# Ledger of designs, part 50: peptides against a protein of PDB entry 3MAZ

Target 1, 99 residues: chain A of PDB entry 3MAZ
Amino acid sequence: VLNPMPACFYTVSRKEATEMLQKNPSLGNMILRPGSDSRNYSITIRQEIDIPRIKHYKVMSVGQNYTIELEKPVTLPNLFSVIDYFVKETRGNLRPFIC
Target 2, 99 residues: chain A of PDB entry 3MAZ as posed
Amino acid sequence: VLNPMPACFYTVSRKEATEMLQKNPSLGNMILRPGSDSRNYSITIRQEIDIPRIKHYKVMSVGQNYTIELEKPVTLPNLFSVIDYFVKETRGNLRPFIA

## One batch from the design tools (peptide; made by RFdiffusion4, then SolubleMPNN)

Design b2_p18_4_s3 (from b2_p18_4 with S1M K12E F16A)
Fold by OpenDDE base, seed 2:
Structure b2_p18_4_s3 (fold): chain B 99 residues (1-99), chain A 18 residues (1-18)
Amino acid sequence: as target 1 above (99 residues)
Amino acid sequence: MPPIPEEDASGEPLEAPP
């Protein structure tokens, strides 16, 4: 069975994503969700490096790729790679939210 | 007050623990 979307993708709002992460931190701390525009997405994270912090990142669909709107934008071939990037860049601190 | 941007962390770098 092919899953076209990462396991941490949920059709939830910014608020709902925040609540999910806060309510069940043991299930992960990163959620991929629909963006305000079609074909765009947002990543909501809850990192606890110093103190718990909720952040939201824009992931723009560019052609057949996706660009994470970071200080230095990163373009990746698919959403799975986007999730992987967040995990690797944070040295495993971020983990996809799986319920 | 203006609404909080949907992607308020856009433009920020990702952080890794020490």
Scores: peptide ipSAE 0.382, ipTM 0.799, DockQ to the pose 0.433
Fold by OpenDDE base, seed 3:
Structure b2_p18_4_s3 (fold): chain B 99 residues (1-99), chain A 18 residues (1-18)
Amino acid sequence: as target 1 above (99 residues)
Amino acid sequence: MPPIPEEDASGEPLEAPP
């Protein structure tokens, strides 16, 4: 089957993503969503390391790859790799939101 | 006061549990 988008991708707004994560934290804490422009995306997370905190990251389409806008930007070949990076970099603290 | 960025964590590092 053709699976061009990660399972945690939803065509939702920043506000909607925040609400989804807050309402059902047991389903995951990371959502990939459309960016405001063209082929860019955003990642919304809700981490509970100390206290619950919502954060949003830009994922910019660069040629055939994607760059996560971090302090030290990371470029990856596809959105699946982007999700994987968030999971691994946080040692599993972030998990894709699946409903 | 400058406007709040649209995506507030862009440019920040990711956090893992201690």
Scores: peptide ipSAE 0.358, ipTM 0.779, DockQ to the pose 0.401; fails the geometry check
Fold by OpenDDE base, seed 1:
Structure b2_p18_4_s3 (fold): chain B 99 residues (1-99), chain A 18 residues (1-18)
Amino acid sequence: as target 1 above (99 residues)
Amino acid sequence: MPPIPEEDASGEPLEAPP
């Protein structure tokens, strides 16, 4: 079975992604969504370390790779690796939102 | 009022639990 996109990818807006994460936190706290441009993406998270905080990150397509726009940008070969990076970097605090 | 940036966490590091 082909799985071209991560399971937490949804064709939703910034506002819709925020609402999804707030409504069902038990399903995960990270969503991948389309960016304003066709080949770019955004990551919306609802991180709850002390209090819930919503953040939105740019994931820019660069050639055949993807760059996460962090203080020190990270370039990865595919969107699955992008999701994996968010999970590992937060020591499992972030988990993909699965409906 | 200027529009809110679409991705306002760009440039921030990811945060792990303390």
Scores: peptide ipSAE 0.278, ipTM 0.762, DockQ to the pose 0.410
Fold by OpenDDE base, seed 5:
Formats: structure tokens, C-alpha cells, sequence
Structure b2_p18_4_s3 (fold): chain B 99 residues (1-99), chain A 18 residues (1-18)
């Protein structure tokens, strides 16, 4: 049995996640979704620092941890920490999408 | 041309506002 997932986790496709973020930007700009491989995930964001930009990040399950595929990869103990990392590293610019 | 990767921002740094 899996532990509870972050509130911004949705079983949606890349396209669906993009549409969700575009339609309701006031609800947040970050979605966690299933990746292409078992136990892996993807993060879809919509940042508006300069202009609206959609980006997708790979989150790989490695042992009991998760590695965010960034310029400098970051390994964290759980998906809640992954979401927290995205929030903190963007100084709050990214916020989990909650509907 | 190869398809656009699902995770097209992987390998990029996270961006914070100025």
C-alpha cells in the first residue's frame, strides 16, 4: 500500500496537466503526475517570471529516494520533500496546484 | 526529427524570480 501522495499529484497526462495549469492559474502552477516508467514521476510547471512557460521535469525513483533531474540532480527521501524543494528553490514562485 | 521528450526541462535548473 502506497503512502499518501502530495495534494498536487494527479493521474493525468502531460497534455492534461498543461491544460489544468493554463485554465486555472490561481489554483497553483505545479503538478506531480505519473512518469513513463513504473515508480517514476514527472513535474509539470507553468512559470510566469517573464512570459508563461510550461516545463516538465523528471523525478526518478532511486531505491527508497527520489532524484529530481536538474542541472545539479537532487535526491530527496519522499515526494513531499520533492514538492517542498520545488517551492523553496523558486522562493515560493512555484505552488502546488490544488483543486 | 526525434519526438520532444516528455520531461523537456530535465537537466535544467529551477528558476526563481529576480
Amino acid sequence: as target 1 above (99 residues)
Amino acid sequence: MPPIPEEDASGEPLEAPP
Scores: peptide ipSAE 0.378, ipTM 0.802, DockQ to the pose 0.391

Design b2_p18_4_s4 (from b2_p18_4 with S1G I4V K12E F16S)
Fold by OpenDDE base, seed 4:
Structure b2_p18_4_s4 (fold): chain B 99 residues (1-99), chain A 18 residues (1-18)
Amino acid sequence: as target 1 above (99 residues)
Amino acid sequence: GPPVPEEDASGEPLESPP
């Protein structure tokens, strides 16, 4: 049993997430999904700043926190904060995919 | 259980719109 998860969390694969974002871009452009084989997660985004670009980020569970694997890692207290980080860092360009 | 996605690579710095 999981605690409440962000609204953009879906139990989908990398491929499925990509297809979801491409098919319905008006619903958002960011999806949180399960990691490969652990308590970790992945974020899939589809930004259209210059051209459509799909990117995937690893969100690693570290203790009770989560670390976004970036060139300069960012550690946050929960998955909601992870989503907020992506939204704020892009000044709203990224929005959670709400189906 | 949910599907098992491939392992992702490390992300790059997030970009803000102009």
Scores: peptide ipSAE 0.034, ipTM 0.587, DockQ to the pose 0.289
Fold by OpenDDE base, seed 2:
Structure b2_p18_4_s4 (fold): chain B 99 residues (1-99), chain A 18 residues (1-18)
Amino acid sequence: as target 1 above (99 residues)
Amino acid sequence: GPPVPEEDASGEPLESPP
């Protein structure tokens, strides 16, 4: 039983996510994916500021919230908020990958 | 089941455009 997930959530591996973003950059540059055998998630982005850069972020479930593993961790109430955070903090540079 | 991704390293601070 899983609540509705963000539109950019895909049950793909790190490698597959990278390939998706590289193949169709016009569809978005951010993917949410499941963690390794856990209740956690990962986010893969392809940010193109100076040059294309692939980065991965750990999103850890903590109680009923989610913490983005950054130097300064950010805790949010749900995965939708996690996606919104990435969009907002990059002023729209990051956009959910919609296939 | 879905593919299992490898463990991700902690991310760096997000960079926003100027």
Scores: peptide ipSAE 0.032, ipTM 0.605, DockQ to the pose 0.262
Fold by OpenDDE base, seed 5:
Parts: sequence; C-alpha cells; structure tokens
Structure b2_p18_4_s4 (fold): chain B 99 residues (1-99), chain A 18 residues (1-18)
Amino acid sequence: as target 1 above (99 residues)
Amino acid sequence: GPPVPEEDASGEPLESPP
C-alpha cells in the first residue's frame, strides 16, 4: 500500500517517460517513476537550456527517507520533498509534468 | 544561473505495469 504520490509520478519506463516529456513539453519537464525492481525511484528530466537534454537521477529509499544520488547526495523525508528540491534548486526551471 | 542537479544512472528501464 502506497501513500499519495506526487502529481508527476507515473508508473512508466525510462523510455516512456522520455517520450512523454518530448511530446508535451508545455506540461512540464520532470517525471518521477519507479526504479528497476526495487522500492526505489528515478527522476527523468528534459531541460532546454541550450539544446534538449534528457537526464536521469536515482532516488534511493533509505530507511524512512529518500536520497537523491548526486555527487553530493541529498536526503529528504518524502517524495514530495524530492520534487520540491528539484523545483527549488533550479529556481523553477524544472516543473513537474502534469497530464 | 542556479545550480542544476547532476545526472546519475537510473537503472534499466522498467516496463509500465498493465
């Protein structure tokens, strides 16, 4: 049983997430999705700073928290906070994909 | 500009549940 998930969470593959973001960029550029065979998750983004670029991030479940796998890892209490982190740190450049 | 999170591997693609 899962608690409510962020609005940009979709049970899609890496490929599907990429296609969603490419097809409707006006709806947002960030998707949260299940990780491979685990309780973990992945974030897929599509930024157009210079040219369109797809990037992926691992969000690992660690105890009651979640750790974003970055050069300097960031640990947050829930998935909503994970999404907020990406939005805040990019000053709104990243926006959750809402369809 | 603001810092942008660095990419990391997200693992192998997981097919969407039916």
Scores: peptide ipSAE 0.035, ipTM 0.605, DockQ to the pose 0.103
Fold by OpenDDE base, seed 3:
Structure b2_p18_4_s4 (fold): chain B 99 residues (1-99), chain A 18 residues (1-18)
Amino acid sequence: as target 1 above (99 residues)
Amino acid sequence: GPPVPEEDASGEPLESPP
């Protein structure tokens, strides 16, 4: 049995995630989704600081940890920590998409 | 099975509110 996933995890494509965030921005602006390759994931965000900006981040499974593919990579112990990182680093600007 | 998304490029630093 798979351990619980973050509430903002959805088995959707990049396109579907983008549409979800655009259609219901009041529900949140961050989605965790399956990656295109094996045991990896992707984060899709939609920030509206000035204008709407959609970005996709690669989250690579490395051993028992996860590495967010950034200019300066960040390694975390689980997917919940990955979500927390995005929330914390944006001082709450990013919020998990909950529907 | 879940849909397979396109490959994601490396992310830029996360932008925080001013």
Scores: peptide ipSAE 0.032, ipTM 0.580, DockQ to the pose 0.285

Design b2_p18_5_s1 (from b2_p18_5, 8 letters changed)
Fold by OpenDDE base, seed 5:
Structure b2_p18_5_s1 (fold): chain B 99 residues (1-99), chain A 18 residues (1-18)
Amino acid sequence: as target 1 above (99 residues)
Amino acid sequence: MKEELLEWEERWKDDPDA
């Protein structure tokens, strides 16, 4: 049983996540979804700066923390912090998809 | 800022396995 998850977490596939973000961009542009195994996750974003771009990132469980697999990896204590990181780093451009 | 976001867009490379 999973502990409380961020509001933008959905048990969807990579493809489904993309479709969700494209279909209702007003609801947000970032989702958290199951990753490679039970302890890993993936982030799917749809940023529309110059043109719409869909990208996916790994969020790996490392010990009791989570590491966002970016060029410069970022390790945080929980998934809520992971979502917060993306929001803050983009100064609010990325927002959790809430449906 | 658009320029800053574009920089992040370039740095945060898509992961085909994610």
Scores: peptide ipSAE 0.516, ipTM 0.875, DockQ to the pose 0.849
Fold by OpenDDE base, seed 3:
Structure b2_p18_5_s1 (fold): chain B 99 residues (1-99), chain A 18 residues (1-18)
Amino acid sequence: as target 1 above (99 residues)
Amino acid sequence: MKEELLEWEERWKDDPDA
């Protein structure tokens, strides 16, 4: 059984994700991508509040859950919840990149 | 709101290894 991945998941590198977000900001500003280690992922965002800022975060697989490696880590049950967290916390400022 | 988002931006530091 293969569970689906969030729509903003792309098998791209850190550099490619950055370029995607910079090229088409109207399509969204958040990408989920493979991490350096198997079963781990990374989030790349491009927020435009005062000026555009690109940032990356680790999403670590822990048991059957995922932990967003922030100053204060957040553990969630699945990758969909991870995306939802970023959207809700920023009250919609962050939106999944849909190409 | 902008002010609130700026606070989040400050807290969510970039990870060079991500």
Scores: peptide ipSAE 0.508, ipTM 0.874, DockQ to the pose 0.885
Fold by OpenDDE base, seed 2:
Formats: sequence, structure tokens, C-alpha cells
Structure b2_p18_5_s1 (fold): chain B 99 residues (1-99), chain A 18 residues (1-18)
Amino acid sequence: as target 1 above (99 residues)
Amino acid sequence: MKEELLEWEERWKDDPDA
């Protein structure tokens, strides 16, 4: 039995995630998806500041925590916190994609 | 706001393997 996952988690590919965000930007601009490895994940965002830009980041499972693979890695206790991090750091510019 | 977001955009580099 899987534990609760963030609402923006979808079992989609990198390409599918990109298409989802482009097709329905009003529903949000950030999704969490399965990574290449079993307990790892990836984040796909479509951030529009000057122009729309799509980027992807790794979220690595490390022990009981998760580390967002950024220039300066950020380790958080759960996936909900990972999503929250992106939302807060961008002051709400990034919002979870809710289909 | 826009300026700081652009700074984050620059720092948060796209990962081709993600």
C-alpha cells in the first residue's frame, strides 16, 4: 500500500509531463513524476518569467529524506516538503499541477 | 519579484537526466 503522494504526482514520462504543463497552464506549472530509479523522482516545471521555460530536476531518495539535486542540494523530510519548497522559493510562481 | 525569479531560473539548471 502506497503512502499518500502530493497531488501533483503523476506516473508520466518527461515528455508527457511537458505536454501536460503546456496544454493546461492554468492548472499549475509543476509536476512530480517517477525518476529513472525505483525510489527517485523528478520534478518538471514550466516557469514563465519572461518567456515559458521548462526544466527538470532530480529528487533523490536519501535514507528517509529527499534531496533536490540543485546547484546547492536541498534535503527535505518528505515529498510534500519538496513541493512546498518550490512553491515558497518562487513565492507562489510555481504551483502544483492539479488535474 | 521578477528579478529574484530570474536569479532562481539561472541557478536552477535543467537536468537532462531528470
Scores: peptide ipSAE 0.512, ipTM 0.876, DockQ to the pose 0.871
Fold by OpenDDE base, seed 4:
Structure b2_p18_5_s1 (fold): chain B 99 residues (1-99), chain A 18 residues (1-18)
Amino acid sequence: as target 1 above (99 residues)
Amino acid sequence: MKEELLEWEERWKDDPDA
């Protein structure tokens, strides 16, 4: 049984995600996409603080949870929580890309 | 706000394999 995916999930490549964020920054700056392995994902962001910066992060499936591979890994119960984490930790600077 | 965001930006480094 498949659970609903976050609205910012797109079956796109690393390059395509980057292009999407650059082309329509007003629609959001965070995309969730398939990772290199099954059940793993990647996050692509275009964060604007001083200068726009494109970065990518791994979201690894571990058991029934997901771990965001950051300097200090963060484990969360579902992909919605993963998206929420990025939004909250950046105080809204990151927003899911919705089109 | 900006200072805090810059801290996260610096810590959350790009993963070339993601």
Scores: peptide ipSAE 0.538, ipTM 0.850, DockQ to the pose 0.866

Design b2_p18_5_s2 (from b2_p18_5, 10 letters changed)
Fold by OpenDDE base, seed 5:
Structure b2_p18_5_s2 (fold): chain B 99 residues (1-99), chain A 18 residues (1-18)
Amino acid sequence: as target 1 above (99 residues)
Amino acid sequence: MKEELLKWEERWKDDPNA
């Protein structure tokens, strides 16, 4: 049984996540979804700066923490912090998809 | 700032396996 998850977590595939973000951009542009295994996750974003771009990132479970697999990896204590990181680093440009 | 966001956009490369 999973502990409480961020509001933007959905049990969807990579493809479904993309479709969700494209269909309702006003609801947010970032989702958290299941990754390669039960303890790993993926982030899908639809960032519209110059043109809309869909990108995906790995969020790996490492011990009791989670590491966002970016050029410079970021390790955080929980998934809520992971979502917060993306929001803060983009100064609010990325927002959790809430449906 | 758009310019700053573009920097992040370039740095945060898409992972085809995610």
Scores: peptide ipSAE 0.550, ipTM 0.880, DockQ to the pose 0.862
Fold by OpenDDE base, seed 4:
Structure b2_p18_5_s2 (fold): chain B 99 residues (1-99), chain A 18 residues (1-18)
Amino acid sequence: as target 1 above (99 residues)
Amino acid sequence: MKEELLKWEERWKDDPNA
């Protein structure tokens, strides 16, 4: 049984995600996409603080949870929480890409 | 705000394998 996915989830490659964010920055700056392995995902962001920067992060499935592989890993109960984490930690600078 | 965000930008390094 498949659970609902965050609205910013797209079945795109690393390169395609980058292009999407660069082409339409007004639609958001964060994309969730399939990882290299099943049940794993990746986050692609285009964060603008001083200069726009494209970065990618791994979101690993661990049991029933997900771990964002950052300097200090963060484990959350679902993908919606993963997206929420990025939004809150950046005080809204990151927003899900919606089109 | 900018200063706080820069802290995260510096810490959240790009993963070339993601």
Scores: peptide ipSAE 0.550, ipTM 0.870, DockQ to the pose 0.876
Fold by OpenDDE base, seed 3:
Structure b2_p18_5_s2 (fold): chain B 99 residues (1-99), chain A 18 residues (1-18)
Amino acid sequence: as target 1 above (99 residues)
Amino acid sequence: MKEELLKWEERWKDDPNA
């Protein structure tokens, strides 16, 4: 059984994700991608508040949950919730990149 | 709001290994 992945998930590298977000900012500013280790992921964002800023975060698989490696870690039940967290916390400033 | 978002941005530091 293969569970679906969030729409903003792409099998791309850190560099490719950055380029995607820079090239088409109107399509969204957040990408979920494979991490360096199996079963882990990374989030790449491009926020434009004062000036464009690219940042990357680790999403670690912990048991059946996922932990966003922020200053204060946040643990969620699935990857969809991870994406939702970023959207809600930024009040919509961050939006999934949909190509 | 911009001011609040800037605070969030400040807290969410980039991870060079992500």
Scores: peptide ipSAE 0.532, ipTM 0.875, DockQ to the pose 0.887
Fold by OpenDDE base, seed 2:
Structure b2_p18_5_s2 (fold): chain B 99 residues (1-99), chain A 18 residues (1-18)
Amino acid sequence: as target 1 above (99 residues)
Amino acid sequence: MKEELLKWEERWKDDPNA
């Protein structure tokens, strides 16, 4: 049984996440999904600044925390904080996909 | 703001294995 997860978490593949974001952009542009390894996750975003761009990032489980694998890794206490990070860093441009 | 976001977009590189 999984503990509470962010609302934008879906058990979908990389491809499915991309399709979800493209199909319903009004519902949000960020999805959290299972990673290739247990206890790891991936983030898929569809950020439209100049043109729509889809990118994927790894969120690695490290001890009791999570590290977003960016150029400069960011470690946070939980997945909710991971989502919050993306929202805040983009001043709301990124929003969790709520189906 | 757009310029700021573009900077982030450039820094946040896509991970082909994510």
Scores: peptide ipSAE 0.538, ipTM 0.881, DockQ to the pose 0.872

Design b2_p18_5_s3 (from b2_p18_5, 10 letters changed)
Fold by OpenDDE base, seed 5:
Structure b2_p18_5_s3 (fold): chain B 99 residues (1-99), chain A 18 residues (1-18)
Amino acid sequence: as target 1 above (99 residues)
Amino acid sequence: DKEELLEWEKRTKDDPDA
């Protein structure tokens, strides 16, 4: 049995996550989803800064931590911290998708 | 801050394999 997951975690594909965010932007703009055939995860976001943009990031399981694959990788202790990082880094612009 | 967010957008790359 898996430990509790962040509220914005959904067992959806890259495409499905994109569609979810596009259809209901008022519910949030960030989704955590399973990585492809692995123990890793991916983050899908939809930000409307100048124009709506969808982006996907890898969240790699490394030891007992998780590393967000960014230009400068960020390693955090759990997936909740990963979500928190995205929220704080964007000063709340990114919000977990709650359906 | 929009300018700050634009900088965030520029430094974070979309991963085609994610």
Scores: peptide ipSAE 0.582, ipTM 0.917, DockQ to the pose 0.895
Fold by OpenDDE base, seed 1:
Structure b2_p18_5_s3 (fold): chain B 99 residues (1-99), chain A 18 residues (1-18)
Amino acid sequence: as target 1 above (99 residues)
Amino acid sequence: DKEELLEWEKRTKDDPDA
């Protein structure tokens, strides 16, 4: 039994995620991917505010929740909420990459 | 709006281990 994952989740590496976002900006600018270790995940984004910028964030599995490693850590109940957080925080500037 | 995004840009950093 495996719960559904967000549509922008891909089993890709840090490098591959970067390439995906750079290749098809019109499909979205945010990817969720497996972390380097254990049950953790990572978020890769490509924002074009002034100039294109790629950034990666850690999403740590903590108990039954997930904590986004930001200046002020944010803990959420599931990965869908994690994606929603990034979308709402940027008022839609960040959008899940849908291939 | 752009200014808010720039603030977001400043308060979030790229994690080399992510």
Scores: peptide ipSAE 0.599, ipTM 0.921, DockQ to the pose 0.869
Fold by OpenDDE base, seed 3:
Structure b2_p18_5_s3 (fold): chain B 99 residues (1-99), chain A 18 residues (1-18)
Amino acid sequence: as target 1 above (99 residues)
Amino acid sequence: DKEELLEWEKRTKDDPDA
């Protein structure tokens, strides 16, 4: 039995995630997806502050936690917290993609 | 606000391997 994943998790590629966000921006602008290695993940976002910008980030599994590879790495207890971090840091500008 | 978000954008780097 596996724990549930965040609603914005999809088993898609980097390219497919980008296409999803571009096609339906009203559904959200953040996707969690499998990383290159098992147990690791990636985040794809599409922020439209001045102009639309796509960015990708690594979320590395470290022990029982996850570390977001940012300028200053952030370690959190689970993937739900990872999503929450992005939402909180942008005060709601980033929202999980729900389809 | 927009200014705050622009600062966030500036400090977050896109990872080509992600």
Scores: peptide ipSAE 0.600, ipTM 0.921, DockQ to the pose 0.862
Fold by OpenDDE base, seed 4:
Structure b2_p18_5_s3 (fold): chain B 99 residues (1-99), chain A 18 residues (1-18)
Amino acid sequence: as target 1 above (99 residues)
Amino acid sequence: DKEELLEWEKRTKDDPDA
């Protein structure tokens, strides 16, 4: 039995995630989704700083933890912590997409 | 803070394989 997933997790593709964020930006700007053909995941964000920008990040399952593939990788104990990391790092600018 | 966010944006790269 799978453990509970973050509220912003959706079984959608890279393209679909982008469309979701663009269509309803008021619902949040961050989505967690399945990685391509693997047990890993991906994060899609639509951040508005100077202009709206879409970015995608890899979240790799490593042992019992998860590693966010950033310039300097960040390893966390669960997917909830992964979401929290993005929220915290951007001081709340990134918010989970809640449909 | 916009400056902090811009630094974050510059530091994180879009992964074409994600």
Scores: peptide ipSAE 0.590, ipTM 0.920, DockQ to the pose 0.883

Design b2_p18_5_s4 (from b2_p18_5, 11 letters changed)
Fold by OpenDDE base, seed 3:
Structure b2_p18_5_s4 (fold): chain B 99 residues (1-99), chain A 18 residues (1-18)
Amino acid sequence: as target 1 above (99 residues)
Amino acid sequence: DKEELLEWEKRTKDDPEA
């Protein structure tokens, strides 16, 4: 039995995540997905501030925590907190993709 | 607001390996 994952987690590729966000922007603009051949993860977002922009970020597993690879790395206790971080930093502009 | 979000966008870099 595995622990539950955030609702926006999907076992999809970088390309598939991009397509999902572009196809149904009303369902959210942030996806959590498996990292490349490892225990790590990646975040794909599609923000439309002035024009639509797709960006991808690494979420590295470090011990029992996770570190978001940003200009200034942020370490959090679990993946739910990682999603929460992106939501609060953008004051709700980023929302988990719920399919 | 938009200005705040633009600043967020400027400080977050896309990772080609992610």
Scores: peptide ipSAE 0.558, ipTM 0.914, DockQ to the pose 0.878
Fold by OpenDDE base, seed 1:
Structure b2_p18_5_s4 (fold): chain B 99 residues (1-99), chain A 18 residues (1-18)
Amino acid sequence: as target 1 above (99 residues)
Amino acid sequence: DKEELLEWEKRTKDDPEA
């Protein structure tokens, strides 16, 4: 059984994700994508606080959970929770990219 | 709110391996 993926998940590269966010900022500013040759994932964001900034984060699959590689790592039960974390942490500033 | 976002900006860094 394969669980559904978050709506902002796309099978794109680091470069492609960056381009997607830059071309259509009105559709959202956060993308979940496959990690490099692994079962892990990556998050690409484009925030415009003072100026536009692109950042990428690692989301490591650990057991049945996922750990977001931040200064203080955050472990969550599924990818939906990972997306939710970014949304809540930024009080809605980050929104999943919906194409 | 902007200040809180700036704090978020400072405590999170771009990962070249991601």
Scores: peptide ipSAE 0.562, ipTM 0.916, DockQ to the pose 0.875
Fold by OpenDDE base, seed 4:
Structure b2_p18_5_s4 (fold): chain B 99 residues (1-99), chain A 18 residues (1-18)
Amino acid sequence: as target 1 above (99 residues)
Amino acid sequence: DKEELLEWEKRTKDDPEA
């Protein structure tokens, strides 16, 4: 039995995720997607601070946890916590993309 | 806060392999 995934998880490519965020920015600016040929995941964001910027991050499955590949890696217990981390760190500026 | 977000943007790098 598969555990439920965050609402902003979509089985899309890096390119598709970028297009989704650019096309409908009002629906959110953060997407969780499958990593390339692996059990890992990636996060794609479109953040507007000075100008819109697209960035991608790796979320690596490590044991029963997940590590966000940042300059200083952050390890969390599940994907919901990963999404929460991005939301909290940006004080709500990043919001999960919901269709 | 824009300044805070700019700091966040500066310390988080786009991964070309993600």
Scores: peptide ipSAE 0.546, ipTM 0.912, DockQ to the pose 0.884
Fold by OpenDDE base, seed 5:
Structure b2_p18_5_s4 (fold): chain B 99 residues (1-99), chain A 18 residues (1-18)
Amino acid sequence: as target 1 above (99 residues)
Amino acid sequence: DKEELLEWEKRTKDDPEA
């Protein structure tokens, strides 16, 4: 039994997440998805700063927390906080994909 | 702003295994 997940969580592959973001950019540009054969997760984003760019990040389950694998790793208490981090760091440029 | 976002884009690298 899993606890409630962020609204932008979808049980999709890396490829599917990319397609979702490309197809409907108006619905958001960030997706949380299952990691490959693990208890971890991945974040897929599509930012249009100069040109559209797709990027993927690892969100590792560490104990009862989650660590976003960035240049300077960030550890947070839950997945909702992970999504919030991406939104705040980009001052709202990144928004959870809601379909 | 755009400049700040460009800096974010540069410092956050894509993970091929994610």
Scores: peptide ipSAE 0.533, ipTM 0.908, DockQ to the pose 0.892

